# Peptides against a protein of PDB entry 5TUV: the designs that were tried, part 164

Target 1, 107 residues: chain A of PDB entry 5TUV
Amino acid sequence: KEVIDRLRYLKAEIEDLELKERELDQQKLWLQQSIKNVMDDSINNRFSYVTHEDICNCFNGDTLLAIQAPSGTQLEVPIPEMGQNGQKKYQINLKSHSGPIHVLLIN
Target 2, 107 residues: chain B of PDB entry 5TUV
Amino acid sequence: AQECQNLEVERQRRLERIKQKQSQLQELILQQIAFKNLVQRNRHAEQQASRPPPPNSVIHLPFIIVNTSKKTVIDCSISNDKFEYLFNFDNTFEIHDDIEVLKRMGM

## One batch from the design tools (peptide; made by RFdiffusion4, then SolubleMPNN)

Design b2_p25_2_s1 (from b2_p25_2, 10 letters changed)
Fold by OpenDDE base, seed 4:
Structure b2_p25_2_s1 (fold): chain B 107 residues (1-107), chain C 107 residues (1-107), chain A 25 residues (1-25)
Amino acid sequence: as target 1 above (107 residues)
Amino acid sequence: as target 2 above (107 residues)
Amino acid sequence: DSVVKNIEKLQSKIHPYGFIYKLVE
């Protein structure tokens, strides 16, 4: 009896959790789209930037490259492997399909 | 008994997924808030200055910050249309997305 | 490798807007 009751309880709870998970999935999807819409808004887009000062205030002591690119730009990093000269290769490959990439040296 | 154990495992898995999705949702909300705050800041700043910032003084979203040692040698190859970039580093680097930068800025 | 860990961290984030991060062999 206890096992049967536990089974029924668990099944009911799992059903509720399934509904909750679906709700969260929907909310996430809507929020992602909302963010895209907000950022794509003409007025917001005009003011969607940071300054060199902003970046310098966030980082210090190293060389900083700022890379701006269109949304959807592909950034590929090969898994570092030993090269022929015995040095690991550290690379960044960028590919944009919708516009040019802009690079700024900050430090 | 075995069925009960299976359902308990499933329940726990669902609870963990829900927790993860709730966390992701909160992060998305923070992203949206940060962006709106950034836009508001910039609008106010430009109103006070009565002009937009110089074009080369700002970094438009989306962007990344690449951080590497001052001693790191960086080579860059650029396509003619600037749609493709290849960066070679002789040492490790760290990439920070604009979301992280906005967080560091307190947005 | 720190570089791999960094990219994996970025991949774990939800990016409704921006770059698509990929590790390649």
Scores: peptide ipSAE 0.769, ipTM 0.934, DockQ to the pose 0.889
Fold by OpenDDE base, seed 3:
Structure b2_p25_2_s1 (fold): chain B 107 residues (1-107), chain C 107 residues (1-107), chain A 25 residues (1-25)
Amino acid sequence: as target 1 above (107 residues)
Amino acid sequence: as target 2 above (107 residues)
Amino acid sequence: DSVVKNIEKLQSKIHPYGFIYKLVE
């Protein structure tokens, strides 16, 4: 009946949407790998940097820390909670497994 | 029928996911373009200067920028091998990844 | 708060490389 026809139509459309979603997932995966390959290229890696001027042009009026670390470095931030002294704690924990971390004071 | 309504909800949910994935894919494309533009800029700049920049004057990818008030007190503890860092702030901070920085730079 | 919101925003982005962001208790 009318309901059966509507159900058939909806199911067919959902199937098409499933195919589209899988296609996008594959494209995303491919592009992610492509970006990694481009950045790991020796020539590109040599020139993959920004300057202090670049950063200062993007930000102003505050203290700026630049932290460079190897890809895969873990950055943990505890959910701010009130400490014993009545002040919230704001913290960043960094852990690298493949190389040293470098910190620069920009401003 | 209830079954038709359920499928309509599922259809809409899938459409929203597809839209989100399309947006994410475009962001990845822009990331790759921005990186290539950065590399091209730096190669050109070094050719013009006939020398690379001083080692401590640039920030290599990947990096983050931590932005906080100039009044914020920052304490830092570092492991001997510089693989672990602990930052303590007495006020709020904001983290920006290199992707955002490249966008702000107009790459 | 603002710090949590900032990290959640970073977590929602696709990072093919770089840092891994995590909120902890």
Scores: peptide ipSAE 0.762, ipTM 0.933, DockQ to the pose 0.875
Fold by OpenDDE base, seed 1:
Structure b2_p25_2_s1 (fold): chain B 107 residues (1-107), chain C 107 residues (1-107), chain A 25 residues (1-25)
Amino acid sequence: as target 1 above (107 residues)
Amino acid sequence: as target 2 above (107 residues)
Amino acid sequence: DSVVKNIEKLQSKIHPYGFIYKLVE
């Protein structure tokens, strides 16, 4: 039957797609680790920075805070809720476990 | 047949996941390229200047940029362990990661 | 809310390193 043929075709294609997806997953993991390794290299780490000018060229007209922190730093933002005074709360909570957090006012 | 329909749905779902993962891989590749370009730029710049940049003039990775209106009032408190920061804003803000910044820089 | 959307966008990105983003109640 045409239905049987379609079933067999679909099953075969799905099998191929499963293989492809696994391949992509492996490649993703490899690339992620590769990036970490490149960034952790002593020479690369020494030069892994941007300037104030770089940031200013990317953004215009607003207040800019630059926050540098160790990889793995947790950034929490509460869902803005109306406060008792009728003002929504806009907040950033940062927690580092590996080192200090550095804050710079850019603009 | 219902079985054919089920498999076709599964096939389509897998195709979409594969597409998403392919896009993610491309982003990772671009991240790595951008970082390498940044390092090269900075190495060259320091060589030409025969000196490193002033310590407080650069922002080391990883970092984020918090963008908010010039009218926004920002206060910051630091925990006793000094690894925890609390930022309060009286208006909305927008966070940009270093990956986006490097993209905007053309790296 | 724009703030929520911003964080969700960041969460959707692949971050091999850097900050871990979380929305809280």
Scores: peptide ipSAE 0.764, ipTM 0.934, DockQ to the pose 0.860
Fold by OpenDDE base, seed 5:
Structure b2_p25_2_s1 (fold): chain B 107 residues (1-107), chain C 107 residues (1-107), chain A 25 residues (1-25)
Amino acid sequence: as target 1 above (107 residues)
Amino acid sequence: as target 2 above (107 residues)
Amino acid sequence: DSVVKNIEKLQSKIHPYGFIYKLVE
């Protein structure tokens, strides 16, 4: 039956795709860990920074805040909603567990 | 057949996930390359200057850039240990991660 | 909302390090 043959074909293909997806998952984990290792290297860490000039070249015309924090810092933004004064609330909540947060005003 | 249709939907779902993961892997590779290029640039720059940059003149990774209008009023509350920050804006803002900044820098 | 869209965009990216982005109600 043609339907039976089609079903068998699709099942076999899905199985192959599942294997491919698992392979990609492993590669992703490897790359993520690799990046962490590279950034945690003492020499790389020493030189892992950008300058004010770098930022100014990327942005212009507005107020810029640079916020540096340890990896894993939680950044929460409430969904903007109307306050009692009729104005929407725009907020950023930051919580670090491993070190202080640093803020710089750019231009 | 209904079962055949269900499997075709499943097949398409898996194909889309695979495509997304392939794209994510490429982005991770680019992140790693960009970081390495940044480190090399900074090492070279400090060698030429024969000194490290002033501590408050650079922004260490990881960081974010918050962009908002010049007219935006920003209030900031800081915990005693500087592990927690609360930013209040009277208007909209836009956040850019360090990955995007490195891309804009051409790293 | 532009703010929401911005955070959702950040959430869609893979971050092997750095900030963890979350929208809260």
Scores: peptide ipSAE 0.769, ipTM 0.935, DockQ to the pose 0.880

Design b2_p25_2_s4 (from b2_p25_2, 9 letters changed)
Fold by OpenDDE base, seed 1:
Structure b2_p25_2_s4 (fold): chain B 107 residues (1-107), chain C 107 residues (1-107), chain A 25 residues (1-25)
Amino acid sequence: as target 1 above (107 residues)
Amino acid sequence: as target 2 above (107 residues)
Amino acid sequence: DSVVENIKKLQSKLHPYGFQFKLLE
């Protein structure tokens, strides 16, 4: 039957897609680990920085805060809601587990 | 047939996931390339200058940039060990990760 | 809200080496 043939075709294609998806998952994990290794390399780490000029060239016209922290630092932002004073609260909570956080005012 | 339709839906779902994962892989590759280019730039620059940049003039990865209006009032509370930060803004802000900054820099 | 959208966008990106973004409800 036409339906049976279609089912067989779809099942075969889905099987191929499953293999492809697993391959991509493996590649993703590999790349993620590779990036970590590259950035943790002593020589690379020494030169892993940007300058104030770099930042100023990327942004203009506003106040810019640069916040440096260890990898894995948690950044939490509450959904802005009206406070008791009738003003929405805009907040950033930072929590590091492995080292201090450093803040720079760019402009 | 219902079974055929179910498989076609599954097929399409898998195709979309694969597409998304392929895009994610490309972004990871670009991240790694951008970082390597940054390191190369900085190494060359320091060689030409025969000195490293002043410690307070650079921003080490990983970092974020917080952009807000110049009129925005920012309040900051810091823990004793500088592991925790609380920022309060009286207006909206926008956060940009280091990946975006490197892209804007042309890395 | 623009702040919410900004954080969600950051969350959607892969950060193998960086901050972990969380929106609090």
Scores: peptide ipSAE 0.753, ipTM 0.932, DockQ to the pose 0.916
Fold by OpenDDE base, seed 5:
Structure b2_p25_2_s4 (fold): chain B 107 residues (1-107), chain C 107 residues (1-107), chain A 25 residues (1-25)
Amino acid sequence: as target 1 above (107 residues)
Amino acid sequence: as target 2 above (107 residues)
Amino acid sequence: DSVVENIKKLQSKLHPYGFQFKLLE
């Protein structure tokens, strides 16, 4: 009886958790779409930028590249492996489908 | 019973996923708030300056910041498809998304 | 590898209006 009761309790709880997870999934979709809508707004889009000063205040001491690209741009990084010269290869592959990619050297 | 143990494992798995999704939702809210604050800051700044910033002085969202040593040699190649870019580094790099930058800016 | 860990960290975040990060294995 005790084992049976525990089983029933666990099954009921798992069912409740499943409902909660689905609710969270819907909320996530809503928030993601909300963010897209806010950023795509013409006025917001006009002012959606940071300055060189902003970046310099956040980072120091190294070379900084700023890469701007359309939303959804694919950024791929191969796992570093040894090249022909015995050095590891460090790469960034970018693929945009909706617009140009712009690169700025900050420091 | 073995069945109880299996259900308890499943219960814990679902609880962890729910916790992760709750955290993701919180981050999405913060992203939206940070973006709105950025827009407000920039609108105010341009009003004070009575002009927009020069085009090459700002970085439009979305963007990433690539941080690497000043000794790092960076090569950039554009493929036949002008929307594809390849960056080669002779040393390690670190990528920061615009979300992190906005956080560092205090947005 | 620091590069690998960096990309994994970025992948763990949601970017509804940003880059899509992928580690090539």
Scores: peptide ipSAE 0.753, ipTM 0.932, DockQ to the pose 0.889
Fold by OpenDDE base, seed 4:
Structure b2_p25_2_s4 (fold): chain B 107 residues (1-107), chain C 107 residues (1-107), chain A 25 residues (1-25)
Amino acid sequence: as target 1 above (107 residues)
Amino acid sequence: as target 2 above (107 residues)
Amino acid sequence: DSVVENIKKLQSKLHPYGFQFKLLE
């Protein structure tokens, strides 16, 4: 009796959790699309920037490269492996499909 | 019973997934709020200055910040159309996305 | 490797608008 009741309870709860998970999945999709729409808005896009001062206030002491690229730009980093010179290779590969990439040296 | 144990494991897995998705949703909400705050800040700043910032003084979204040592040697190969970039570093680097920058800015 | 850890952290974030991060194995 107790085991049967527990099984029934668990099955019912799992069903409720399935509904909750689907709800969250939909909300995630909606929110992601909402963010895209907000950022692509002409007025918002005009003001979607940070200044050099903003960056300098967030970071200090090292070389900083700012790389601006269109949304959807692919950034690939190979797992560092020992090169022919016995030094690990540290690389960043960037590929844009919709526009040019812009690089700024901050400091 | 084995069936009861199986369902309890499944229940726990679903609860963990739901928790993770709830956290992701909260992060998305914060991203949207941060972006809206950034836009408002910039609009107000330009109104006060009565002019837009110089073109080379701002970094438009989306962007990343690459942080590396002052001693790091950076080589860059650029395609003719500037759609493809290859960066080579002789030492480690750290990438920060625009979301992190906005957080550091207090947006 | 710190670089690998860094890129994995970036991959774990949701970027509805921005770069697509990929670690090449």
Scores: peptide ipSAE 0.752, ipTM 0.931, DockQ to the pose 0.894
Fold by OpenDDE base, seed 3:
Structure b2_p25_2_s4 (fold): chain B 107 residues (1-107), chain C 107 residues (1-107), chain A 25 residues (1-25)
Amino acid sequence: as target 1 above (107 residues)
Amino acid sequence: as target 2 above (107 residues)
Amino acid sequence: DSVVENIKKLQSKLHPYGFQFKLLE
């Protein structure tokens, strides 16, 4: 019947969409690895930096901290909660496993 | 039929996921292009200056920018090896990754 | 709040090379 035909059509289309999703997943994985390889290249790594001027041109009028750390560094932010003193706690926790962390005050 | 409706919902869900995955893929491509442009810019700049920039004048990737009010009090505790950092703020902050910075720079 | 939204936005982005963002509690 017509319902059976519609079901068959929908199932076939969904199967095609599944193939498309898998293709995109593989492309994403490949590109992620490609980016890592490009970033880790010795020549590219030598020139992978921005200047204080670059940062100042992107932001205005506030305190700016630049934090540089090795790839894979963990950055944790607790959900702000009211402290014992009646003030919300705003916090950043950083943990590196492969090298030191560097902090620069921009302005 | 109910089965047709269920498959229509699934079809739409998959289409939405595909759209999201395509968008993510484009963002990765843009990341790689931005990095390439950054490297080219810096190589050219150093060639013109005939020397690299001072070590403490640049910020190497990967990095983040923390933006907060000039009135915000920031406390920082660091480990001896500088592998662990704890930042406390008495007000809100905003974090920007290096990808966003490169975009703002026009890379 | 704004801090939570900021971290969630960062988490939604793909970082094949960089920091790992985590919201606690």
Scores: peptide ipSAE 0.748, ipTM 0.930, DockQ to the pose 0.913

Design b2_p25_3_s1 (from b2_p25_3, 14 letters changed)
Fold by OpenDDE base, seed 1:
Structure b2_p25_3_s1 (fold): chain B 107 residues (1-107), chain C 107 residues (1-107), chain A 25 residues (1-25)
Amino acid sequence: as target 1 above (107 residues)
Amino acid sequence: as target 2 above (107 residues)
Amino acid sequence: SKPPIAFSTTLRLDQPSFHYVSKDL
């Protein structure tokens, strides 16, 4: 009887958790769409940028590249392998589908 | 008994997923706020300057920041349409997305 | 052949923030 009662309790709780999880999934989708709408707004898009100063204030001591690309651009980093010259290759691959990519050297 | 144990494991798994989803949702909310703050800052700054910033002086979202040692040699190859980029480094590097930059900026 | 990928993502603001450090794998 105790086992049966425990089973009933667990099943009821799992059902409640399932509802909560689905609710969170829907909220995430809603918020993601909201973010997209805000960013795609003409005024917001016009002012959606950072400055060189902003970047320099966030990072110091290294060479900094800023790479701007359209939303949806794919970024891949292969596992480093030995190159033809015997040097290990560290790479970043970018593939855009909707527009050009821009690169700026910050420092 | 075994069924109870299975359900308890499932319950715990669901609880952890819910916790993760709640955290991700909060991050998205903060991202939206940070973006709005960025836009507001830039609008105000341009109003005070009475002009937009020079085109190549700002980095438009979305972007990434790549940082590496100042001794790192960087090579870049670009496709004809500038939709594909290949960066080659002779040493390790780090990548930071625009969201992290906004966080570091205190937005 | 294309080397194995250590890291892959898509640029957009509607995802969790990421920070990647290239590693010798």
Scores: peptide ipSAE 0.530, ipTM 0.906, DockQ to the pose 0.842
Fold by OpenDDE base, seed 4:
Structure b2_p25_3_s1 (fold): chain B 107 residues (1-107), chain C 107 residues (1-107), chain A 25 residues (1-25)
Amino acid sequence: as target 1 above (107 residues)
Amino acid sequence: as target 2 above (107 residues)
Amino acid sequence: SKPPIAFSTTLRLDQPSFHYVSKDL
């Protein structure tokens, strides 16, 4: 049947797509490791920063907090809920495992 | 046939995932380039100034920027070791990661 | 009990950039 031939064709194509997807997954993993290596380089790490001016140029008009935390720091935002005072709670939870967190008020 | 249609749906699903992964890889490449450009900029700037920037004037990667209204009341609870932070806001906020900042900086 | 999480991530440069806006869900 023509349908049988189509099925066989589709199955073969899907197999090829599976191979392509795995290739992309490997490339992503490689690139992520490459980025880590570049950032962990002593010279690069020394110069891996932005200035207050940089931040101010990117944002304006509001209160800006810059929060520096080690790689791997967990960030969580709970669903806003009503507090005891009748006001909704908007929260950010940060948990670092490897070093201190630093907070800077930009403006 | 229904089986043929099912496989065609699966094929399309995989094609879309592959497209998404390709886009993500491109973004990672751009991130790496942006980081290298940042390092070069800072290195050159410090050479011109003949000194590093003041320690409290820069934000080291990785970081996030929290943006909220100037009217927003912010409360922060900090662990003794500064490994855990709880931010409380009485209104909504936005979070931007360092990658977005680098993009906005034109790196 | 811990409230349900609206957003969760880990700070790393090796991932897609994110922008989050807090809002009621």
Scores: peptide ipSAE 0.548, ipTM 0.907, DockQ to the pose 0.829
Fold by OpenDDE base, seed 2:
Structure b2_p25_3_s1 (fold): chain B 107 residues (1-107), chain C 107 residues (1-107), chain A 25 residues (1-25)
Amino acid sequence: as target 1 above (107 residues)
Amino acid sequence: as target 2 above (107 residues)
Amino acid sequence: SKPPIAFSTTLRLDQPSFHYVSKDL
């Protein structure tokens, strides 16, 4: 009987947790849509940028590339492998779908 | 007993997943706030300057920052598909998205 | 053949932030 009661309790709790998880999923979708709407606003989009100074203040000591690409651009980093010349290949693959990619050397 | 334990494991799994989703929601909220703050900052700055920033002085969202050693050789090539970019490095690199940059900026 | 992918993502502000360090895997 104790086991049966525990089972019933756990099943009920799991059901409640499922509801909570679905609620969170819906909230995420709503918030994501809200962010998209804010970013797609013409005024906001016009001012949605950072400066070289902003980047330099965030990072120091290394070469910095800023790569601007449209939302939805796919980024892939393969596992480093030896090239034909014996040099390891460290790569970034970018594939945009809706616009050009712009690259800036910050330092 | 075994069924109880299985459900307890499932319960705990769901609790952890819910916790993760709650954290992600909080992050999205902060992202939206950061973006709004960025836009506000830039609007004010351009008003004070009475002009937009030079076109090559800013990085529009979305973007990524790639940082690597000053000694790293970087090559960039555009594939036959104009939407595909390949970056080659002779050493390791780090990638940071724009969200992390906004966080570091204190937005 | 296509090399194995160590990291993959899509650029979106509505996604969790990420920081990736390239390394041998």
Scores: peptide ipSAE 0.543, ipTM 0.905, DockQ to the pose 0.816
Fold by OpenDDE base, seed 3:
Structure b2_p25_3_s1 (fold): chain B 107 residues (1-107), chain C 107 residues (1-107), chain A 25 residues (1-25)
Amino acid sequence: as target 1 above (107 residues)
Amino acid sequence: as target 2 above (107 residues)
Amino acid sequence: SKPPIAFSTTLRLDQPSFHYVSKDL
């Protein structure tokens, strides 16, 4: 009886947690749509950029590449492997489906 | 009972997922705020300058930043339509998305 | 034919931020 009561209590609590999780999922979806709408606005899109100075202020001492690509562009980094000359290969693969990719050397 | 233990584990798992989802939701809120602040900053700056920045002097969202050592050799292969890029590095690199950059900028 | 992928993502703002450091796995 005590075990049965504990089981009933736990099942009820888990059900409440399931409801809470679904609520958070819906809130996330709504917020994602809101962000998309804000970014797709013509005025906001016109001013959605950073400068070379902005990037240089965030990083120092390294070579910096800025890669601008359309939303939805896929980025892949394979597991590093040894090349023919004995040099380990480190790679980035980018694939866009909606427009060209633009690369800038910042520093 | 074993069933009680199983439900306790499930309960804890769901609580942790809820916590993670709450954190992710807060991050999305901050992203939206950061973007709006960026737009406001740029609008104000262009008003003061009475002109937009040169096209190649800014990096439009979305973008990523790749940083690597000054000594790193970088090779890039580009498709004819510029939709696919392959970067080869002879050393390790780091990738930062635009969201992290906005955070570092204090947006 | 292609090597296993260590990291993969899709560029968009409506997701958590990411920072990746290339390394052997």
Scores: peptide ipSAE 0.542, ipTM 0.906, DockQ to the pose 0.803

